# Ledger of designs, part 59: peptides against a protein of PDB entry 4PN1

Target 1, 261 residues: chain A of PDB entry 4PN1
Amino acid sequence: KIEMNFLNKPIVPDTTKVISNFLTHYLITEPVEHVEIEAKLGTLIDLETQNRFEFPVMNETILNPEFNLRTRFESDMTASEHKYLNEFLNQAFRDSQKPGRLPFAYKHTKQVDLFYETEDNSRDKIRVSKNQSDNQVLACVKKRRVADLFLYCPNDAFDIRISISDELPVSMPSGNQQPSLTRLKDRVGYVHQEIKIDLTKTTQNDPVYDTTERHELEVEFGNIADLRDRAQKAKDGMEAPLFRRVQLFMDNVRILRREHS

## One batch from the design tools (peptide; made by RFdiffusion4, then SolubleMPNN)

Design b1_p14_2_s3 (from b1_p14_2, 6 letters changed)
Fold by OpenDDE base, seed 5:
Order: C-alpha cells, then sequence, then structure tokens
Structure b1_p14_2_s3 (fold): chain B 261 residues (1-261), chain A 14 residues (1-14)
C-alpha cells in the first residue's frame, strides 16, 4: 500500500494559500466590483544593477509587499520568446482537441486601443477598444490597478506579477474628442477550463517610450463569478474549492514561465 | 490630466 503522507490526506502548498488569501481580500473582504485578476510573465529588475533581481532563495517565492526591494517589473519579453510561446500554445491547443481531452478555445483578435482624457482632467484615462476589421467598439473602460503580488522565480525564464485591477465601464468620449494615444494590439487568445491565456503584441508609435513594440503573455481567471463564489466559501470555512481553482491557475502559469527559446 | 500617457500608465491598460 502507498499513502500520500502519514495522514493519508492531500495537503495544500503554502503558495496556494498565500495567493488564495490575496485574492480573497479583493474578492470578498474589500471587494473590487469590476475585478480583473491576471498574471503576467516578465522580469523583476534590480534597480541598482538593472539586471534581473537576485534574491537568496532557490525556488518560486512570493515577495512580501511590505519590503521595498528596489525593483521594477518588466512585463515585456523578446519577440523570439513570444514566438516560442505562441508555437507552444498552438501545439497545446492541437493536442487538446484529441479525444479524451478538454479542448482549448482559440481566438485571434486585432484591436485598436484609443486613450482619452477624462472630463474632470483626472490622471485616469478612458480606453476605448475597437475591432480593427469593422471598427466596432469592444469596450470603453477606466482601468485601475489595485494591487500586485510578485513571484520571484529563479529557476524559470520569467518572474510573475499577479495583479488585481478594476475595469470600470464608462461612457464613450464625445465624438469631437481626439485620442491622446493610439495603440494597436494583436492578440492570440487561448481558453482552457475558463483560464484565459493571451499572447499580445502591442504596437505604439509614441516617441515618449523606448520601445514601440511590446510582447506580453498574460493568464487570467476567466470566470470571476465562480472565483468569487469559491472565495466566499473559503471565508465560510470551506477552502478546498478555492484552493483547487488557484492551483489550476498557478499550474498553468508555471508551465508557461518555464518555456523559453 | 496629461495628454501624454506615461509608460507606467500605459502598463495599467495593457
Amino acid sequence: as target 1 above (261 residues)
Amino acid sequence: GSSVISKEELEEFL
């Protein structure tokens, strides 16, 4: 006979608990109404060296936000890395279409994001997203990033930023208002078990920025209502459903952050 | 607000 451990019961990794608590805070305790929860692949940069941050740990580590580590997070990756991930996900998509598997959904979207000033002259911008093919409005929002949780991943190609954002739907700007910024987005989206994985190439012609093209990979919880329900159950003493969902999310992130050309 | 969006601000909308 083989048992899992001396209790013969599954245990939950501490990382799962920490992330679950973080999510529960912004889902239940201080709830964000129009919440988006995503993980971005990128690099923690040491501000002193301008190289990837080095910390005396040997595995995936959630950084304590109470400590100023003098870092910045770069969510960009190289075109080569982005291409590799695209090919990897394409293969994963194909494999998932086989009998006995749960299939990916796939969508390729090209959109333009138009940024507008607000009437109150606030720091916040209005983002209007339109489909490039037919110019139909996809969304009009004010987005605010509420909180971040950083994972230092010394053994992998990428570090991770988990972000809580509020995407507030707002009215369209007036027809005579000109956008302050225009950004083109080429997005390849994959969905598996309501986890969204997006590869996005962003092109921006703005002299203010060092780069005109960015390559990003993001993993997002596709069913916030379900996640909120699970978080509520966790607050009520039933943590298993939340832990399972967070584990699924993080396993997908872990797969992706290990892949590199 | 500024008509010019900062790099940090741009990242919030990505």
Scores: peptide ipSAE 0.022, ipTM 0.540, DockQ to the pose 0.022
Fold by OpenDDE base, seed 3:
Structure b1_p14_2_s3 (fold): chain B 261 residues (1-261), chain A 14 residues (1-14)
Amino acid sequence: as target 1 above (261 residues)
Amino acid sequence: GSSVISKEELEEFL
């Protein structure tokens, strides 16, 4: 008989604990009401060198948010990388449809995001998302980023930003109000075990700046109510359910950030 | 017409 360690019990990775605590804070301790929790693939850029940040570590490392490392995060990738990930996820989708597997769900959405100024001229803009085909409203929200957690991943193609956001549903702007900004999004979405994986191509036209295109990959917790329940249990002394869910999320992120063209 | 927003602001709504 083989045992996994001298206690013969599973061990929770330190990364899982740190992320779980981070999530618990914004789910339970200082709860965000309409919370969105997502990880974006991208690159930590050193502001001094304008190259990828170099930190004296050899593996996945959560950066302490209390330290100013003089970095910025680019939630972008090349078109080639984006295409590769799309093909990779398409294959994963197909494989998951086989007997004995849990299937992916798939959705393709083309939408336009319209940004409106608030009546009080606050920095918080209203975002109206509409379906490009029939102009139906998909969402109307005020989004505020609450917190970020950065993972430096020296062995992978991408670094990771985990973000806590508040997406407050709001009423539609006045019909006479014009948007201050318009953005087109082509999004392909994959869902597996309530974890959402989205590939998004964003196009923005600016009269002052040339047309900009961004390619993003996002991984999101698809069941916030369940996650909040797990976080509450963790606060009450039962951490295993939360750790399992965070581990699942991070394993999906790790798979994706290792893939490159 | 479009408004000029910072990179940080742009990322908040992506």
Scores: peptide ipSAE 0.021, ipTM 0.508, DockQ to the pose 0.023
Fold by OpenDDE base, seed 2:
Structure b1_p14_2_s3 (fold): chain B 261 residues (1-261), chain A 14 residues (1-14)
Amino acid sequence: as target 1 above (261 residues)
Amino acid sequence: GSSVISKEELEEFL
């Protein structure tokens, strides 16, 4: 007979606990009403060197937000990396259709995001998302990023930013209002066990930015209600369901950030 | 013309 350890009980990785606590805070303790929780693949850039940040650790490490590390996060990747990940996910999709597996769902969406100024000229813009094919409104929201958690991943091609955002549904802007910014999004979405994985090509003409096209990969919790329920249970002393869900999420993220051309 | 937004603001909506 083999046991897991000398207690013969599962052990939760510290990373899982830290992330779970982070999520619990914004789900339960100081709840964000219309919460979006996502991880983006990218690069932590050292502002002093303008190169990838170097920290004296050998594996995945959650950075303490209380320390100013003088970094920025770039959520962009190369077209080649993005293409590789797309092919990788396509293969994963195909493999998941086999007997004995839980299948991916797949969706390809092209949308246009129109950004509008608010009446009070607040920093938060109204975003109207429309389907490019039929101009149907997909969403109208004010989005605010509430908090970030950064993971430095020295062994992988990408670092990770986990973000808590508030996506407040709002009424459509007045018909006489013109958008201040237009952004095209080509999104390929995969869903597995209610974890959403999106590859997005974003095109924007802006004279201020050098990059016209951005390539992003994001991983999102697809069932916030369930996650909130799990977080509540965790707050009440039953942490296992939340830990399991966070572990699943992070394992998917870990798989993706390890892949590169 | 288009309004100028910060990089951070742009990322919030990506």
Scores: peptide ipSAE 0.022, ipTM 0.504, DockQ to the pose 0.022
Fold by OpenDDE base, seed 1:
Parts: structure tokens; sequence; C-alpha cells
Structure b1_p14_2_s3 (fold): chain B 261 residues (1-261), chain A 14 residues (1-14)
């Protein structure tokens, strides 16, 4: 007979604990009301070298936000990488439809995001999202970035940014206001066990730099209410539900960041 | 500590 360790009990990875604590803070301790929690694949760029950040570690490492490492995060990938991940997820979708599996859900959306200045000229903009096909308003929100947690992943093609955002529903801008920015989004979304995986192509017209295209992959907690409940239980001393959900989330992220052509 | 959970507890929330 084999046991998993000398206690014969599951051990929670330190990464899971750190992320769980991070999430608990913004779910329970200082709760964000309309919270969005997502992980984006990208690259930590060293501001000094303008190359990928290098740190003397050999595996996935959560960077301490208390230290200014003089980095920026580029949430982008090449079109070929994005295409590869799309094909990979399509295959995963197909495989999940087989008997004995939990199936993916799939949705393809095309929307336009219109950004408007706020009355107070705050840094936060109002985003109006519309369906490209019928121009119906999907959402009107003021999004505020609350916190970020960065994972340096030296063994993988991508680093990770986990972001906490507040998406406050707001009224539509006045009819006389012109958008300061317009973005077209082509998004394919996969949902598995309430974890959302989105591949997004964003097109932005710039009068100076012409049309630019960004390719993003994001992983999002699809059930915030459930996550908040789990976080509350964790605060109350029962941490397993939260750890399990975070572990699931991170395993999905890890699968994706390891995939490359 | 909180770093170690029971098998049963983990399985309940799989």
Amino acid sequence: as target 1 above (261 residues)
Amino acid sequence: GSSVISKEELEEFL
C-alpha cells in the first residue's frame, strides 16, 4: 500500500495558499462589490532591458507586490500562439463531450467596446459593450483595477497576471458624448466547471499607428458567488473548498501556459 | 495546520 505522504493526507501547495489568501482579501476582508477575477497569459517585461524578466528562480513563483521589480506585464501573444491555443481548446472541448466527462460549453461572441470619459475626468473610463450583429447593449460598466498578482513562470512560454477588478454597473453616457476609444473584440469562450477560458482578438484603430491587433487568453472565475462563499468558509476555518477551487483554477492556467507549438 | 487537509474533506469538494 502506498500513501501520499507520512500523514497520508493531501497537502496544499504553497502557491494555492498564497493565491487563496490574496483572493480572500478582496472577496471577504476588503470586499470588492462587483468583483472580476481573471488570470491573463502574457510576459513580464523588465523595464530596464525591455526583455522578458529574469529572476533567479527555477519554477512558478508569485512575485511579492511589496517589491518594485521594475516590470510591466504585456498581456499579448502572437497570432500563431493564439491559433494554437484555440486549436488545443477545441480539441479539449471535443474530448470533454465523450461519455464520462464533464462537458465544455462553448460560445463565440463579437462585440464592440466603446470607452467614454467620466464627468470627473477620472482615470477610470466607462465601457459600453455592444453586440456587433445587432448593436444591442451588453453592458455598461466603470471598471477599476483593484489589485494584481504576478506569477513568473520561467519554464513556460507565458507568465501570469491574476487581476482583481471592480466592474461597477453605471448608466449610459449622454447621447452627446463621443467615445474616446473603440475596440472590436472577437472572443471564443470555453467554460468548464464554471471556469471561463476566453481567447480574444482585439482590434483597435489608432489614428497614428493604424490598426493594431491584440491576442489574449484569459481565465476567469465564472461563479463569483460560489467563490465568495468558499472564501468565507475559509475565513471561518474550513479552507478546503477554497483551496480546491483555486487549485482547479490554477491547474487550468498551468495547462494553458504550458501549451505551445 | 491549514496546509494539510483530510482526504475526505478534499474529496467532498472535488
Scores: peptide ipSAE 0.018, ipTM 0.531, DockQ to the pose 0.025

Design b1_p14_2_s4 (from b1_p14_2, 7 letters changed)
Fold by OpenDDE base, seed 3:
Structure b1_p14_2_s4 (fold): chain B 261 residues (1-261), chain A 14 residues (1-14)
Amino acid sequence: as target 1 above (261 residues)
Amino acid sequence: GSSVISEEELLEFL
């Protein structure tokens, strides 16, 4: 007979606990009403060297947000990396359709995001998302970045930013108002066990700058109500459900950040 | 450059 450890009980990785506590804060303690929680793959860049940040650690490490490490996060990847991940996720989708597996759901969306200045001159812009095919409004929100948690991943192709955002539904801008920015998005979304994985190619035309293209991969909690319930239970002393959900989320992130061309 | 490829599109070409 083999036991897991000298207690013969599951143990929760410290990373899971730290992330769970971070999420609990913005789900329960100081609750964000229309919370979006996502992880983006990217690179921590050292502002001094303009290269990938180097920290004296040998594995996945959550950076303390209280310290200014003089870094920026580039939520982008090369076209080749993005293509590889697209192929990888397509294969994962196909494999999940086999008997005995839990299937992915899949959605391809082409949308245009129109950004408008707010009437109160706030820093947050109103984003109107429309379907490119029929120009139907998909969403109208004012998104505010609330908090970030950065994971330095020296052994993987990408570092991770976990972001807490408030996506406040707002009324449509006045019909005579012009957008300050327009972005075209080509997005394929994969959902497995209510964890959303999105690959997005964003094209932005700037009158001053050349057309820029961004390639992003994000992983999002697809059931915030359930997550909030789990977080509440954790605050009440039952942490296991939250830890399991965060572990699932992070395992998906870990799979993806290890994949590269 | 690369584009996002839908599963449906892949199936159409296979």
Scores: peptide ipSAE 0.023, ipTM 0.610, DockQ to the pose 0.013
Fold by OpenDDE base, seed 4:
Structure b1_p14_2_s4 (fold): chain B 261 residues (1-261), chain A 14 residues (1-14)
Amino acid sequence: as target 1 above (261 residues)
Amino acid sequence: GSSVISEEELLEFL
């Protein structure tokens, strides 16, 4: 018989604790009502060099938000990287359909996002999402970025931004309003154990600038109610359920950020 | 640019 350690009890990685505390704050302490919690793959860019940020660490490191490191996060990847991840996830999907595995759910969505200005806050636009096939309204929300947590990942292809957002449902803009911006989204979504993985190709037509394409991969907690429950339990002294869910989330993120052609 | 390929599309092209 072997034991895990000299206490024979699971030990929680520091990364898990830090992220769990971060989430608990916005789930319980100062709760965001319509919270979205997602991790995006991308690159931390050093504003001074305009290259990928370099920090004197040797592994995955959560950056302290209290320090201004003069960085920006680019939530984009090359078409080649995106294609590779698409193929990778498709294979993972297929493998998960085998007996003895928990299967992925899959959904392909093509939508158009229409952005409208609001009088309440010029920075927080109203987003109307419609299905391209039948023009059905999928959502009408005002999304506000509440907080970010950045992970510098020197050994991986991508850095990570974990974002807390508030997606407030709002009424449809008046018929007299024209969208200030239109984005076409081709999204394939994979769900495994209530963790959502989305690959999105976004096309934006700018009347002044050339059409731009963006390639994004995001990982999202698909069951916020469950996560909130786990966070509440953590506040009450039972931390294990929250830690387990965060660990699962981060392991999925780690798999994805390591994959490259 | 590169398009996102659905599982269904992959199956059709195999």
Scores: peptide ipSAE 0.021, ipTM 0.561, DockQ to the pose 0.013
Fold by OpenDDE base, seed 5:
Structure b1_p14_2_s4 (fold): chain B 261 residues (1-261), chain A 14 residues (1-14)
Amino acid sequence: as target 1 above (261 residues)
Amino acid sequence: GSSVISEEELLEFL
C-alpha cells in the first residue's frame, strides 16, 4: 500500500494557509460587510529600476506586507497577451462543455462606469455602472480598497495581487452632477465552480491625455457567503473546507498566470 | 451559473 506521507494524511501547502488566514481576517475577524475578493494578473515593478521586480526566490512567494519593497503593481497587460488569454479561456470554455465536465458559464458585458466626486471630497469616488445598450443602471457603489496581498511569481508571465475591497452601495448622485471620469468597459466573464474570471478592456477618455486602453484579467470569488461560511468554520477549528476553496481559487490563478503569447 | 452560450457566440477577442 502507498500512503501520502508518514502520517497518511493530506498536507496543506503553506501558501494556502497564508492566503486562508488573510481572507479569514477580512471575512470574520475584522469583517468587511460588502467584501469583494479578487486576484489580478499584472506585474510587480521595482520602483528603482522600473523593471519587473527581482527577489531572491525561485518560486511563487507571498510578499510580506510589513516590508516596503519599493514596488508598484501594474494590473495591465498587452493587447496580445489579453488576446491570448481570451483565446485560452474560450478554449477552456469549449472543453468544459464536454460530457463529464463541469461547464463554464459565459457572459459578455459592455458597460460604462461614471465616476462622481463625493460631497466630502473623499478619495473614494462614487461609481455608477450602466449598461451601454440600454443605459440601465447596474450598480452605484463606493469602492474602498481594504487590503492587498502580493504574490511574486518569478517563473510565470504575471505576478498576482489579491485584493480585499469594500463595495458599499450608495445612493445615486444628484441629477445635476456631472461625472468627473467616464470609463468604457468591455468585459467577458467566465464562471467555473463559482470562481469568476473576467477579461476586461477598459477605455478611458482623458481630456488632457490621449485615450488610454487597459487590458486586465481578474479572478474573483463568486460566492462570498459560502466563503465566509468556510472561514467561520475554520475559526471554529474546521479548516479543511476553507483550504479546499482557497486552493481551487489559487489553482485557477496559477493556470492563468502561466499563460502568455 | 446557468447562462451558457453557443460556441459561435463566444467572443474571440476583446
Scores: peptide ipSAE 0.025, ipTM 0.499, DockQ to the pose 0.015
Fold by OpenDDE base, seed 1:
Structure b1_p14_2_s4 (fold): chain B 261 residues (1-261), chain A 14 residues (1-14)
Amino acid sequence: as target 1 above (261 residues)
Amino acid sequence: GSSVISEEELLEFL
C-alpha cells in the first residue's frame, strides 16, 4: 500500500495558502465591494536593465510586496504567443466537449472602451464599454487597482500578476464630455468551472506613435460570490473549499504560462 | 457564452 505522505493526508502547497490569504484579505478582512480578481500573463521587467527580472530562485515564487524590487509588469505578449495560446485554448475547448468531460463555454466579444475624466480630476477614470456592432452600453465603471501580487516564474514563458480591483458601477458621463482615450477590444473568453480565460487584442490610436496593438491573456474568477463564501468559511476555520478553488485557478494559470510556440 | 459553436467561429479570432 502506498500513502501520500507520513500523515497520509493531502497537503496544501504553500503558494496556495499565500494566495488564499491574499484573496481573503480583500474579500473578507478589508472587503472590496465590487471586486475583480484576475491573473495576467506577462513579464516582470527590471527597471534598471529593461530586461526580464532575475532573482536567485529556481521556481515559481511569490514576490514579497513589502520589498521594492524596482520592477514593472508588462502584460503584453507577442502576436505569435497570443496566437499559439488561442489555438491551444481552442483545442482545449474541443476536447472538453467530449463525453465524460466538463465543457468549456466560449464567447467572442468586440467592444470599445471610452475613458472619461472625472469631475475631481482623480487618477481613476470612468470607463464606458460599448458593443462595437450596435454601440449599446455594456458597462460604465470606475476601476481602481487595489492590490497586486506578483509571481516570478523563471521556468515558464510568462510571469504572473494577480490583481485585486474595485470596479464601481457609476453613472454615465455627461453627454457633452469627450473621451480622453478610446480603446478597441477584441476578446475571446473561455469559461471552465467558473474560471474565465480571456484572450484580448487591444487597439489604441495614438497621434504620435500611431496605432498600437496589445495582446493579453487573463484568468479571472468567474464567481466572486462563491469565492467570497469560500473565503468566509476559511476565516471560520474551514479552509479546504477556498484552497481547492485557488488551487484550481492556479493550476489553470500554470498550464497557460507554460505554453509557448 | 456558448458551448456549442463552430470550429470556424473559434478560429476567426486569429
Scores: peptide ipSAE 0.022, ipTM 0.559, DockQ to the pose 0.014

Design b1_p14_3_s1 (from b1_p14_3 with K3I E7S M12I)
Fold by OpenDDE base, seed 4:
Structure b1_p14_3_s1 (fold): chain B 261 residues (1-261), chain A 14 residues (1-14)
Amino acid sequence: as target 1 above (261 residues)
Amino acid sequence: NPIILTSENSSIYE
């Protein structure tokens, strides 16, 4: 007989606990009504060196948000890296269609995002997303970044930013308004066990990233209601369901950030 | 202008 440990009980890694607590705060304690929770692959850049941040740790490490490390996060990758990940995910999709596996769902979307200023001239802009093929409105939202949690991953190709956002549905802008920014997006989306993985190529200069083309990979919790339920249970003393879901999410992130050509 | 994700065969259906 084999036991898990000397207590013969599951133990939860600190990473899982920390992330779970972070999520629980914005799901339950101070709940964000229209919460979006995603992890983006990218690079922590040291503002002093303009190179990838270096920290005296040897593995995946959640950075304490209370410390100003003088870094920025670049949620971008090279075209070659992005292409490789696209091919990798395509293969993963194909493999998942085999008997005995849980299949991926797949969606390819080409859309345009139109950004509009708000009436109060707030920092948050209204984003109208339209399908390029039929001009159908896909969404009209005002997205506010609520909180970030950064993972420094010295052994992997990418660092991770987990973001809590409030994606508030709003009314369409007046027809008299012109967009302040327009972005074209080619997005390939994969969903497995309600974890959503999106590869997105974006054209048009970004206010933050002065590039004509961006290559992003994001991993998102696809079932917020379930996640919120799990978080509530955790607050009530049953933490296991939440921990399992967070573990699944992070394992998918870990797979992706390790892949490179 | 239409964009292609990262390659000519970005979709598994192509």
Scores: peptide ipSAE 0.029, ipTM 0.672, DockQ to the pose 0.014
Fold by OpenDDE base, seed 2:
Structure b1_p14_3_s1 (fold): chain B 261 residues (1-261), chain A 14 residues (1-14)
Amino acid sequence: as target 1 above (261 residues)
Amino acid sequence: NPIILTSENSSIYE
């Protein structure tokens, strides 16, 4: 007989615990009403060098937000990297359709995001998302970034930003308002065990700047109600369900950020 | 078959 450790009990990785506490804060302690929780793949850039940030650690490390590391996060990758991840996820999708596996769901969507200024000239704009094919409104929200947690991943192609956002549903802008910005989004979405993985190519035309294209990969908790329930249980002393869910989320993120073209 | 995001000439089933 073998045992897991000298206590013969599972132990939670510190990363899982830290992230779980972070989530619990914005789910339960200071709850965000219309919370969106996502991880984006990207690069921590050192503002001094304009290169990828270098920290004296050898593995995945959650950066303490209380320290000003003079970094920015670029949630972008090359077209080649994005294509590779698309192929990788396509293969994962195919493999998951086999007997004995839990299958991915897949959806390809093309949408246009129209951004409108608010009456109070608040920093947060109203975003109207429409399906490109039939112009149906998919959403009308004001999205506010509440908090970020950054993971430096020296062994991987990408660093990670976990973001807490508030997506407040709002009324459609008046017909006389013109959008200040328009973005075209081509999105391939994969869902596995209620974890959403989206590859998004965003095209934006700027009258001053050239057309820009951004390639993003995001991983999102697809069942916030369940996550909130788990977080509440954690606050009540039962942490295991939350830890398991966060572990699943992070493992998916880890898989993705390790892939190289 | 749905077309993959990064290529109009490809599908997830190819």
Scores: peptide ipSAE 0.026, ipTM 0.671, DockQ to the pose 0.014
Fold by OpenDDE base, seed 5:
Structure b1_p14_3_s1 (fold): chain B 261 residues (1-261), chain A 14 residues (1-14)
Amino acid sequence: as target 1 above (261 residues)
Amino acid sequence: NPIILTSENSSIYE
């Protein structure tokens, strides 16, 4: 006979619990109404050295936000890394189309994001997203970053930032307003089991500085209603469904952060 | 930088 442990019962990794609790807080305890939950691949940078920080740990570690670690998170990668991930995900997509697998959905979008100042001159800007091909409005939102959770991943190519954001739908700016910032986005999106994976190349023209290009990979919970339901059940004492969903999410993140050219 | 997400250079079917 083989048993998984001396209790012969599943045990939940602490990482799953910590992340689950973090999510539950902003889903249930202090609920964000229009919540977006995403993980971005990037690098924790030591502000002193401007290099990737070296923490005295040997594996994936959730950083305690109570400590000032004197770091910043750069949610960017090289074009070559981004290309590699694109190819990797394309292959994953192809493999998932085979019989016996759950298929990826795929979408390639090119959009322009126009940022507008708010009437109250708040720090939050209104973002209007339009499809580049037909100028169709895709979204008009005011996004607010609520909280971050950082994972240092010394064994992988990337560190992770899990972010809670509030994306409030708002009315379109007046026709007389000019955007303060314009960003072009080329995005390839993959969806598997309601987990969204997006590769985005962003081009931004700055009047003072040269055109900047950013390469991002983000993993997002695609079904917030389901996640909120699971979080509520967890608060009520049934944690397993939430843990399973968080585990799925994190496993996808873990796969991606290990990939590099 | 290479254009990595265009249909021509990074097609899902390539």
Scores: peptide ipSAE 0.032, ipTM 0.682, DockQ to the pose 0.015
Fold by OpenDDE base, seed 3:
Structure b1_p14_3_s1 (fold): chain B 261 residues (1-261), chain A 14 residues (1-14)
Amino acid sequence: as target 1 above (261 residues)
Amino acid sequence: NPIILTSENSSIYE
């Protein structure tokens, strides 16, 4: 018989603990009511060099948010990379439909996002999402970015931003109000074990700037109620359920950020 | 209208 270690027990990676604590803060300690928790693939850019940030580490590293590292995060990738990931996820979907596997769910959505200024002229805009085909309202929310956690991943194609957001459902803007910004989104979404993986192509037309296109991949916790329950248990001294869920989430992220053409 | 992601046949259904 072989044992895992001298305790013969699983050990939780430090990354899992740090992320779990980060999530617990915004789930339990200072709870965000309508919390969205997602990870986006992208690149940490050094503001001084405008190249990918270089840090003296050799593996996945969570950056301390209290330090100003003079970086920005670009949640974008090339069309080629995006296409590759789409094909990769399509294959993963197909493989998951086989007997003995837990299947992916799949959804393709073409939508238009209309952004409206709030009556109080707050920085947070109201986003109305409509289905492009029938103009039906999909969502109307005021999204506020609460916190970010950045992972520098020197061995992978992408760095990661984990974001905590508050997506407050709000009433539709008045019919006479014009949107300040419009974005077209083509999104393919995959769900596996309540972890959502979305590939999104966004097109934005600006009257001042040229049309911009963005290619994004995001991974999101699909069951916040369950996650909050796990976080509460962790605060009460039982951390294993939360660690397992965070580990699952991060493993999916790690799979994706390593893939490239 | 935007195309599906990077190409029209990038989706398993299109």
Scores: peptide ipSAE 0.026, ipTM 0.639, DockQ to the pose 0.015

